# Peptides against a protein of PDB entry 4PN1: the designs that were tried, part 88

Target 1, 261 residues: chain A of PDB entry 4PN1
Amino acid sequence: KIEMNFLNKPIVPDTTKVISNFLTHYLITEPVEHVEIEAKLGTLIDLETQNRFEFPVMNETILNPEFNLRTRFESDMTASEHKYLNEFLNQAFRDSQKPGRLPFAYKHTKQVDLFYETEDNSRDKIRVSKNQSDNQVLACVKKRRVADLFLYCPNDAFDIRISISDELPVSMPSGNQQPSLTRLKDRVGYVHQEIKIDLTKTTQNDPVYDTTERHELEVEFGNIADLRDRAQKAKDGMEAPLFRRVQLFMDNVRILRREHS

## One batch from the design tools (peptide; made by RFdiffusion4, then SolubleMPNN)

Design b1_p16_8_s4 (from b1_p16_8, 9 letters changed)
Fold by OpenDDE base, seed 2:
Formats: C-alpha cells, structure tokens, sequence
Structure b1_p16_8_s4 (fold): chain B 261 residues (1-261), chain A 16 residues (1-16)
C-alpha cells in the first residue's frame, strides 16, 4: 500500500492557501458586493529595464504586495500567441466533447464598450457594453479595481495578475452625452466547470495615437455565489471546498500560461 | 473622435 505522505493526508500547496486567503478577504472579510475575480496572462515588466522582470526565484511565485517592486503588468500578448491559444483551446474544447469528459461550452461575443465620464468627474468611468450586431445593451457598470495579486512565472510564457474588481451596476448615461472612449471587443469564451476562459481582441481608437489592438487571455471564476459560499466556509474553519476550487482555477491558469507557439 | 467605426472590425477567432 502506498500513502500520500507520512501523515497519509492531502497537503495543500502554499500558493493555494495564499490565494484562498486573498480571495476570502474580498469575498467575506471586506466583501466586495459586485465582485469579479479574474486572472490575466501577461508580463511583469521591470520599470528600470522595460523588459520582463527577473526575480531571483526559480518557480511560480506570488509577489508580496507590500513591497514596491518597481514593476508594471502588461496584460497583452502577440497576435501569434493569441492565435495559438485559440487553436489550443479549440482542441481542448473538441476533446472535452468526447464521452467520459466534462464538456466545454463555447461562446463568441462581439461587443462595443462605451466609456462615459461621470457627473461628479470621478475617476471611474461608466462603461456601457453593447452587442455589436443589434446594439442591445449588455451592461452598464462602473468598474473599480479593488486589489491585485501578481504571480511571477519564470518557467512559463506568461506571468499572472489575479484581480479583484467591483462592477457596480449604474443607470445609463444621459442620451445627450458622448462617450469619451470606445472599445471594440471580439471575444471567444470557453467555460469548463464554471471556470471561464476568454480570449479577447480589443481595438481602441486613441485620439492621439493610431488605433491600438490588444490580445488578452483571462480566466475568471464563473460562479461567484458558490465561491463566496466556499470562502465563508473557509472563514468558519472548513477550508477544503475553497482550496479545491482555487486549485482548479490555478491549474487551468497554469495550463494556459505554459502554452506558446 | 474617440469613437471607432464598428465596420472596421473583423472577426479574428476561429470557432471550435
């Protein structure tokens, strides 16, 4: 007979604990009401060199937010990388449709995001999202970034930013207001076990610069209510359900950040 | 003008 370890009990990776605690804080301790929790693939850039930062670590490492590391996070990738990930996820989708697997769901969405200034000139703009095909309003929100957790991944193509955001539903701007910014989003979404994986091409017309295009991949918790329930249980001393969900989330992220063309 | 012409956007993604 083989045992898992000398205690013959599952052990939780430290990364899972740290992330779980981070999530619990913003789900339960200081709860964000309309919380969005996502991980974006990108690159931690050293502000001094403008290159990818080289931390003195050899594996996936959560950076301590209490330290000013003089970095920025670029949530972008090349068109080639983005195409590769699309092909990879398409294959994963197809494979998941086979008997004995849990299937992916797939959705292609084209939307336009219109940003409006608030009447009080607050920093947070109102975002109106519309479907490109029929101009139906999908959402009208004021989004606030609450917290970030960065993972440096020296062995992988991408670093990770886990973000907590508050998406407050708000009333539509006045009909006479013009948007200060317009973004077009072409998004393909894959959902597996309530984890959402989105590939997004964003096109933005800058008044000063030419049209810019970004290629993003994000992984999101698709069931916040369940996650909040798990976090509450964790706060009450039963951590296992939360750890399992966080582990699933992170394993999906780990798969994706390792893929490259 | 911060607005972009939606007609300029082409679908870039291949479906499964």
Amino acid sequence: as target 1 above (261 residues)
Amino acid sequence: DPRIDLKLIESLFNPP
Scores: peptide ipSAE 0.042, ipTM 0.531, DockQ to the pose 0.014; fails the geometry check
Fold by OpenDDE base, seed 4:
Structure b1_p16_8_s4 (fold): chain B 261 residues (1-261), chain A 16 residues (1-16)
Amino acid sequence: as target 1 above (261 residues)
Amino acid sequence: DPRIDLKLIESLFNPP
């Protein structure tokens, strides 16, 4: 007979616990009403060297937000890396359609994001997202970044930023208001077990600079209500459901950040 | 464009 450990009980990795606590704070303790929770693949850049940050750790490490490490996070990758991830996810999609598997859902969307300044010139802009094909309004939100948690991943191609955002639904800007910024987004979305994985190519025309293109991969909790329920249970002393969900999320992130061209 | 459209593949698994 094999046992899990000398207690024969599940043990939760510290990473899972830390992330779970982080999420619980913004789901339950100081709840963000219209919360979005996503992990982006990217690179922690040392502001001094302008190279990838080097921290004296040998594995995935959650950075303490209390320390100013003089870093920035670049949520971008090369076109080749992005292509590789797309091919990888396409294969994962195909494999998931086989009997005995839980299937991916897939959606390809092309949208335009229009950013509008608020009347009070607040830091937060109104984002109107429209489908490129028919100009259907998909969303109109004011997004506020609430918190970030950074994972330094020395063994992988990418570092991770987990972000808590508040996406407040707002009324459409007045018809006479011009957008301050327009971004085209070509997004391929994969959903598995209510975890959403998006590959996004963003094109932005700058009047001063040439057209810029960004390639992003994000992993999002697709069922916030379920996650909030799990977080509430955790606050009530039953942590296992939350830990399992966070573990699933992080395992998906870990798979993705290991893939590179 | 690094994205590969899966429409063809989707049609195989989700026929009309």
Scores: peptide ipSAE 0.000, ipTM 0.289, DockQ to the pose 0.014
Fold by OpenDDE base, seed 5:
Structure b1_p16_8_s4 (fold): chain B 261 residues (1-261), chain A 16 residues (1-16)
Amino acid sequence: as target 1 above (261 residues)
Amino acid sequence: DPRIDLKLIESLFNPP
């Protein structure tokens, strides 16, 4: 007979606990009303060297936000890396359609995002998203970044930023207002067990800078109501449901950040 | 056929 440990009980990784506590704060303690929770793949850049940050650790590590590490996060990858991840997810989709598996869903979306300044000159812009094919308005929101949690991943191709955002629905800008920025997005979305995985190709025209293209991968919690319920239960002393959901989310992120050409 | 659609989608993110 084999036992898991000297208590013969499951143990929760510390990473799961730290992330769960972080989420609980913005779901329950200081609740964000229209919360969006996503992880982006990218690179922690050392502002002094302009290279990937070097931290004296040998595995996945959550960085303490109380310390100024003089870093920035770049949520981008090469076209080749993005292609590889797309092929990988396509194969995962196909395999999930087999009997005995839980299937992926997928959706292809091409949209244009128009950014407008607010009347109060706040830092937060209004984003109007439209479908490229028929110009139908998909959303009109004011998005505010509330908090970030960074994971340094020395053994993987990418580092991770987990972000808490408030996405407030707002009225359309006045008809006479011109957008300050336009962004074209070609997005492929995969959904498995209410976790969303999005590959996005973004084209941005800047009047001052040359046209830039970005390739992004993000992972998002697709059921915030369920996550909030789990977080409330955790506050009430039952942590297991929250830990299971966070671990599922992070395992998907870990799979993706390890896959590279 | 979802496989046909997947191939089309894949091509959108491929480098030239």
Scores: peptide ipSAE 0.025, ipTM 0.561, DockQ to the pose 0.013
Fold by OpenDDE base, seed 1:
Order: C-alpha cells, then sequence, then structure tokens
Structure b1_p16_8_s4 (fold): chain B 261 residues (1-261), chain A 16 residues (1-16)
C-alpha cells in the first residue's frame, strides 16, 4: 500500500493556507457585507523601471503586504493574449460538454457602466450598469476596494491580484446628475463549479485622451454564501472544505496564468 | 446556443 506521506494524511500547500486565512478574515472575522472576491491576471510593475518586477524567488509566491515593494499592478493584457485566452476557454468549454465532464456555463454580456460622483464627495463612485441592448439596469452599486493579495508568478505569463471588494447596492442617482465617466464593457463569462472566469474588453472614451481599450481576465468565487460557510467551518476547526475550495480556485487561476500567445 | 456565442466572442476580442 502506498501512503501519501509519513503521516498518511493530506498536506495543504502553504499558498492555500495563506489565501484561506486572508479570505476568512474578510468573510468571518471582519466580514464584508456585500463581498466580491476575484483574482485578476496582470503584471506587477516595478515603479522605478516600469517593467515587470523581478523578485528573488523562483516560483509562485504571495507578496507580504507589510513591505513596500514599490510596485503597481496592471490588470491588463495585450489583445493577442486576450484572444488566446478566449480561444483557450472556448476549447475548455467545448471539452467540458463531453460525457462524463462537468459542463461550463457561458454568458455574454454587453453593458455600459456609468459612474457618478457621490453627494458626500466620497472617494467611491456610484456605478450604474446597463445592458447595451435594452438599456435595462443590471446593477447600481458603490464599490469599495477592501484588500488585496498579490502573487508574483515568475514562471507564468501573468501575476495575480486577489482582491476583496464591497459592492454596496445603492439607489439610482437622481435624474439631474450626469455621469463623470462612461465605459463600455463587453464581457464573456465561463462558469465551472461555481467559479466564474470572465474575459472583459473595456472601452473608455476620454474627451482629452484617445479611446482607451483594456483587456482583462478575472476569476471570481461565484458562490460567496458557500465560501462564507466554508470559512466559518474553518474558524471552527474544520479547515478542509475551505482549503479544497481555495485549491480549486487557485488551480483554475494557475491554468489561466500559464497561457500566453 | 452557446456555440454561436463562442464564435461571436472570438471575433469581438480579436485584435483589429
Amino acid sequence: as target 1 above (261 residues)
Amino acid sequence: DPRIDLKLIESLFNPP
């Protein structure tokens, strides 16, 4: 009989534990009410060189937020990279429809995001999202960024930002208010085992600057209630369900960040 | 049909 190790018990990778603890904090310890938890693919940029930062590590590592690393995260990729990921996910979708597999679900959404200033001059803007086809309101939220974890991935095409946000539902702005910013968003979403993978093309018209286009890929926990339940169980001493869910999430992220054109 | 949508996505995200 072969055993897994000298204890004959599963061992959890340190990355999984660190992320699980991070999530538990904002799910349970200091709970964010309307939490969104996502990982974005992008690049950690050295503020001094404006190139991808080079950390003295050889594999995936979570950066310690206690250190000022003099970096910024760019949640963008080239159109070519984005296209490649789209093709890759399309293939994954097709393969998942085969007998014996769990199928992807797919959704395409074209929306316009209208940003409004708040009356209290809060840093957080109100975002009204509307469907481009019928102008129906999809959401009206005030989004606050709560926390980030950054993963440096030297062997992969992308680095990762895991972010926790609070998306507070708010009332629609008054009809006399004008949006300070308008963005067109073309999003294709793939859902597998309640993990959402979104490819997004964002177009922004600036009156001063040329039209800017951004290409993003994000991976999101699609079932926050389940995740919160798992986190609570972890706080109560049963960590395995949370670890499994985080591992699934991270494995999907790891697959995607390795892909490049 | 999600298959039709897949082709549309590829076209939308293709570089010009």
Scores: peptide ipSAE 0.019, ipTM 0.551, DockQ to the pose 0.014; fails the geometry check

## One batch from the design tools (peptide; made by RFdiffusion4, then SolubleMPNN)

Design b1_p17_1_s1 (from b1_p17_1, 9 letters changed)
Fold by OpenDDE base, seed 2:
Structure b1_p17_1_s1 (fold): chain B 261 residues (1-261), chain A 17 residues (1-17)
Amino acid sequence: as target 1 above (261 residues)
Amino acid sequence: SLPEWLIENRDLLYVPP
């Protein structure tokens, strides 16, 4: 019989530990009430060179947020890359429908996001999301970015940003207010084991600038209540599979960032 | 220095036998 190690116990990789600690902080220690936790594929850009940042490391590395590395994260990919990932996920969806597998769920949504200024001139805008087909209001929120964690992935096509956001439900803006910004979103969503994978094409019309299109892929925790429960148990020193959930999340992210045309 | 949240939750880094 083969044992997994000399303790014959599972160990938690450093990446999983660090991310678990990060999540626990914003789930439990300084809890975000309406928390959204997502990973986006993109590129860490060196502000000095305007090229992809190069660190003296050879594998997936979580960057220390205490250091100003003079980088920006570009959450975008080419239309070709986005199309490839869509096809890849479609195949994964089909394969998961086979007997003996856990199936993906699939949803295609088209929405318009309207951004409104707040009466108190807060930096945070109110976002009203509507279904494009029937103009039904899907959500009205004030979204605040709370924290980011960046992963440099030198062996893959994309780097990763894990973001903690607070999506506060708010009342609809007054009927006389005009949106300051409008975005069209074409989103293809896949859900597997309560992990959401979204491919989103965003179109923004700017009166001054030409229409811009962005292609994004994001992976999100679909069951925050369960995640918070796991984090609380871990914080309390109870045996809880927080690391297992984080591992699952990250493995899905890793699969996606390795795929390229 | 390490971020406070990493130090604060260091118990998650410790896996007892």
Scores: peptide ipSAE 0.326, ipTM 0.805, DockQ to the pose 0.163
Fold by OpenDDE base, seed 3:
Structure b1_p17_1_s1 (fold): chain B 261 residues (1-261), chain A 17 residues (1-17)
Amino acid sequence: as target 1 above (261 residues)
Amino acid sequence: SLPEWLIENRDLLYVPP
C-alpha cells in the first residue's frame, strides 16, 4: 500500500491557497454583489522593453499586486493559436461524450455589443448585448472592474489574468441615445462541471483605424452561488472544499495555457 | 509587503484528515 505523504493526508498547494484567499475577500469580506470571476489567457508585457515580462522565477507565480512592476496585460492571441485551441476543445468535447465521462455542454453565439454613455457621465459604460440574427436583447449591464490578479507563467505559452468584476443589471438606455462603440462577437462556449470556457472573436470598426480583430480565451466560474457558499463555510471554519473548486478551475486554466500550435 | 487580503485569510482553508 502507498500513502500520499508521511501524514497520509491531502495538502493544499500554495497557489491554490493564495487564489482562494483572493476570491474569499471579494466574495465574503468585501462582497461584490453581481460578481463575475474569470481568467483570461494573454501576455504580460514589460513596458520598458515591450517584450514579454521576465522575472527571476522558473514556474507559475502570482505577482504581488502591491508592487508596480511596470507591466501591461494583453488579452489577445493570434488567429492560428485561437484556431488550435478551438480544435483542441472540440476534441475534448467529443471525448467527454464517451461512457464513463462527464460531458461538456456546447453553445455557439453571435452577438453585437452596443456601448452607451451613462447620463451621469460615469466611467462605466452601459453594455447592451443583442443576438445578431434576430436582434433580441440578451443582456443590459454596467460592468465595473474591481480587482485583478496576475500569474506569470514562464514555462507556458500564455500568462494569466484573474479578474473580479461587478456586472450590474440596468435599464435600457433611452431611444434617443446613440452607441459610442459597437463590437461584434463570435463566441464558442464550452461548459464542464459548471466551469465555462469561451473562445471569442471580436470585431471592432473604428472610423479612423482599420477594422480590428481580437481573439480571446476566458475561463469563468459558472456557479457563483456555490462558490460563495463554499467560501463562507471556509471562513466560518466549517468543512467545505473551496480549495478543490479553485483547484479544478486552475487545472483547466493550466491545461489551456500549455497548448500552442 | 503582502496584500491585506492575503494576510487576513491565510489560514482559513480547511483540509480534511
Scores: peptide ipSAE 0.293, ipTM 0.800, DockQ to the pose 0.146
Fold by OpenDDE base, seed 1:
Structure b1_p17_1_s1 (fold): chain B 261 residues (1-261), chain A 17 residues (1-17)
Amino acid sequence: as target 1 above (261 residues)
Amino acid sequence: SLPEWLIENRDLLYVPP
């Protein structure tokens, strides 16, 4: 018989513990009401060199937000990388449909996001999302970025930003108000065990600047209520349920960030 | 220095037997 360790019990990786603590704060301690929790693949850029950030570590590491490392995060990838990931996920989808597996769900959506200024001139714009095919309103929200956690991944193609956001549902802007910005989104979504993986092509037309296209991959917790429940249980001394969910999330992220064209 | 959220949830770092 083989045992996993001398206690023969699962051990929680340090990264998982730290992320769990991070999430618990914004789920339980200072709860965000309409919380969105996502990880984006991208690149940590050193503001001084304008190259990918380099730190004297040899593996995945969470950057301490208390330190100003003078970095920015670019949540973008090349079209080639994006295409590769799409093909990779398509294959994963197909494989998951086989007997004995838990299947992916798949959805392809094309939407337009209209951004409106608020009366209070706040940084947070109102976003109205509509389906491109029938112009049906999908959402009307005011999104506020609450917190970020960055993972430097020197051995992988991408670094990771985990973000906590508040997506407050709001009423539609007045009919006389014009959008300040319009974005087209072509999104391919995969859901596995209530973890959402989205590949998004975003096109923005700027009258002054050329049309910009971004290619993003994000991983999101699809069941916030369950996650919040798990976090509460963790606060009550039941850590494993939260740790397991966070581990699942991070393993999916790890798989994706290792892939490249 | 560690962030507040890590300090406040320090008990999550302990795995009971």
Scores: peptide ipSAE 0.323, ipTM 0.807, DockQ to the pose 0.159
Fold by OpenDDE base, seed 5:
Structure b1_p17_1_s1 (fold): chain B 261 residues (1-261), chain A 17 residues (1-17)
Amino acid sequence: as target 1 above (261 residues)
Amino acid sequence: SLPEWLIENRDLLYVPP
């Protein structure tokens, strides 16, 4: 009989522990009320070289937020990479429909995001999301970025940003107010075991700059209430499959960032 | 220096299923 280790018990990878601690802080210790937790694929750019950041490590590494590494994060990829990931996820979707598997859910959404200035002139804008087909209002929120955690992934095509955001539902802007910015979003969404994977093409018309198109992939926790419950149980010293849930999330992210055309 | 949130939660317990 083969055993896993000398304890013959599962262990929690260090990355999973660190991320779990990060999430627990903003779920329990300093709780964000309307929390969104997502990971985006992208590139850490060295501000000095304008190239991908290089650090003397050889594998996936969480960067310490206490250090200013003089980097920025670009949450974008090429159209070809985006297409490849779409095809990859389509195949994964098909395979999951087979007997004995847990199936993906699939949704294609086209929406328009309208951004409005707030009456108090705060930095946070109001976002109104509408369905492109019938102009139905899907959401009206004020989103605030609370915290970021960056993973440098030297062996993969992409680095990762995990973000904590607060999405507060708010009233619709006045009818006479014009949006300061509009974005078209073409989103293909996959859901597996309450983990959301979205491929999004975003088109933005800037009055000063040319129209820009971005290709993004994001992975999101689809059940925040469950995650918060797991985090609370962990803090209370109870049996809490928090680490397992975070491991699942990160494994999905790892699968995606390893794929490239 | 490590972030406060890492220090405060580093002793989270894991119970295997």
Scores: peptide ipSAE 0.322, ipTM 0.804, DockQ to the pose 0.142

Design b1_p17_1_s2 (from b1_p17_1, 7 letters changed)
Fold by OpenDDE base, seed 5:
Structure b1_p17_1_s2 (fold): chain B 261 residues (1-261), chain A 17 residues (1-17)
Amino acid sequence: as target 1 above (261 residues)
Amino acid sequence: SLPEWVLKNKDLLYKPP
């Protein structure tokens, strides 16, 4: 008989604990009411070199936000990388439909996001999302970025940004107000065990800048109520359910950031 | 220096496995 370790018990990775603390803070300690929690694949760019940031570490590392590392995060990938990930996820979807597996759900959506200035001239814009096919309003929200946590991943094609946002439902802008910005989104969404994986092609027409196209992959917690319950239990001394959920989330992120052509 | 969210929830980090 073999044992896992000298205690013969599972051990929680340090990364899982750190991320769990981060989430628990904004779920329980200083709770964000309409919280969105997502991870985006991208690249940490060194502002001095304009190349991918290099740090003296050899594996996945959470960067301490208290230190200014003179970096920016670019949430983008090439069309080729995006296509590869789409094909990879399509295969994963097919395999999950087999007997004995938990199936993926799949959804393809095309929407337009209209951004409006607020009456109080706040930095937070109102976003109206509409379905491209029938112009039906899907959502009207004011989104505020609350916090970011960056993971430097030197062994993978992408670095990771985990973001906490507050998405407040608000009333529709007045009919006379024109949008300051419009974005077209072509989104392919996969859901497995309430973890959402979205591949999004975004086209933005800026009146000042040329039309830009972005290719993004995001991973989101699809059940915030469950996550909040797990975080509360962790604060009350039962940590295992939270750690398991965060581990699942991060394992999915790790799978995706390792895949490239 | 550690973030406030680490300090306020440090019990999740420093418990035995």
Scores: peptide ipSAE 0.368, ipTM 0.848, DockQ to the pose 0.205
Fold by OpenDDE base, seed 2:
Structure b1_p17_1_s2 (fold): chain B 261 residues (1-261), chain A 17 residues (1-17)
Amino acid sequence: as target 1 above (261 residues)
Amino acid sequence: SLPEWVLKNKDLLYKPP
């Protein structure tokens, strides 16, 4: 009989533990009330070279945020890469509809995000999201980026930023207030086992600059309440449910970041 | 140095044998 290892027990990878710690902190220890947790595919750029950062590691590595590596994260990809990932996810969706599989859900959303300055001139803008088809308000929030965790992935097409954000619901801006920024979002969303995968094409009109288009892929925890429950259990000594959920999340991220045209 | 969130939740990373 074959055993898993000399303990014959599952082993949790360090990546899973570190990310679990990161999430637990902002879910339980210093809890963010309206937390959003997402991973974006992109590129760690070396500020000195303006090329992809080259770290002396040979596999997926979580970077210590306490060290300033003089990098920026570009959450963007080419239109070709984005199209390829869309086709890939469409195929994954189709395959998941087969008997014996857990199916994807699919949603296509076109929205406009209107950004407003706050009355107190805070750094955080109010974002009003509206459906493009009927102008229905989808959300009105003040989003604050709380923390980031970067994964350098030298063997894959993309690096990863895991972000903790606070999306505070707020009142609509006054009717006389004009938006300081408008973004159009064309989003195709896939959900599998409560993990959300979104491909988003963002168009921004700048009065000074030409229209810019960004192509993003994000993976999000779709059930925060469940994740918070798992994190609480982890703090109470039962870690396995949290580790399993984080592992699932990261495996989906790993699949996506390995794909390239 | 390690992030505060590592230290405050170290039980997830570091366990005595």
Scores: peptide ipSAE 0.358, ipTM 0.840, DockQ to the pose 0.204
Fold by OpenDDE base, seed 3:
Structure b1_p17_1_s2 (fold): chain B 261 residues (1-261), chain A 17 residues (1-17)
Amino acid sequence: as target 1 above (261 residues)
Amino acid sequence: SLPEWVLKNKDLLYKPP
């Protein structure tokens, strides 16, 4: 007979515990009302060298946010990397439609995001998202970044930023207001077990600079109510449901960050 | 130093397996 370990029971990775604490804080302890929780693939850049950050570790590690490491996070990737990930996810989608698997859902959206200044000149802009084809309003929100957690991944193609945001629904801006910024988004979205994976091409026109295109991949918790329930249970002493959900999320992120063209 | 959210949720980190 083979056993898992000398206790013959599963153990929880330290990374899962740390991330679970981070999420529990902003779900339960100091709760964000309209919380969005996402991970973006990108690169930690050393501000001194302008190269990828180097830290004396040999595997995935969560950086302590209390330390100023003099880094920035770039959530962009090359068009070829983005294309490769799209092809990879398309294959994963097809494979998941086979008998005995849990299927992906797929959605392709093209939208325009219009950014408006607030009447009180607050730093947070109002974002109006519209469908490009029929100009229907998809959302009108004010998004506030609450917290970030960075994972340095020296063995993988990408580093990770996990972000907590408050996405507050608001009324449409006055018809007399002009947008300060317009962005076009081409997004392909995949959903598996209520975890959302989005590949987004963003086009922005600048009057001074040439048109810029950004390629991003994000992974998001698709069921915040369930996640909040799991976090509450964890605070009440039953941690396993939260750990399982965070582990699932991180395993999906780990799969994606290892892929490269 | 450790972040406030670590200190407030320390019980999740140091629970035995």
Scores: peptide ipSAE 0.299, ipTM 0.789, DockQ to the pose 0.204
Fold by OpenDDE base, seed 4:
Structure b1_p17_1_s2 (fold): chain B 261 residues (1-261), chain A 17 residues (1-17)
Amino acid sequence: as target 1 above (261 residues)
Amino acid sequence: SLPEWVLKNKDLLYKPP
């Protein structure tokens, strides 16, 4: 008989603890009321070289936010990479429909996001999301980015940004107000065990700049209430449920960031 | 230095044996 370790108990990876702590802060300690928690695949770009950032580490590493690394995060990928990930997820979806597996849910949505300036000229814009098919309002929110956590992943195709956002529901802009920006989103969404995986093709129409296209993959916690409950339990001394959920989330992210065309 | 959110929630990261 073999054992996992000298305690014969599961061990929590350091990455899981760090991320769990990060999430617990914004779920419990300084709680964000309308929190969105997502990981985006992308690339840490060195502002000096304009190449992918190089850090003297050899594996997945959470970067300390206190250090200015002179980087930017590009939450984008090539159309080819995006297509490959779509095919990969489609296969994963099909495989999950087999007996003995937990199935993916699948949804394809097309929406338009309209951004409006606020009366107070705040940096945060009001976003009105509408379904392209029937023009029904899906959401009207003022989204604020609260915090980011970056993972440098030298062995994988992508780096990761985990973001905490506050999506405050707000009233619709006045009827005479024109949007300052419009974004068309073609989103293919997969859900497995309440973890949302979205492939999004975004077309941005800017009146000043040429139309830009972006290809994004995001992984989101689909059950914030459950996650908050787990975080509270962790603060109360029972950490295992939180660690398990974060581990699940991160394993899904790890699978995806390793895939490339 | 460590970020504020680490310092405020050390109980999840650092436990003595």
Scores: peptide ipSAE 0.342, ipTM 0.817, DockQ to the pose 0.203

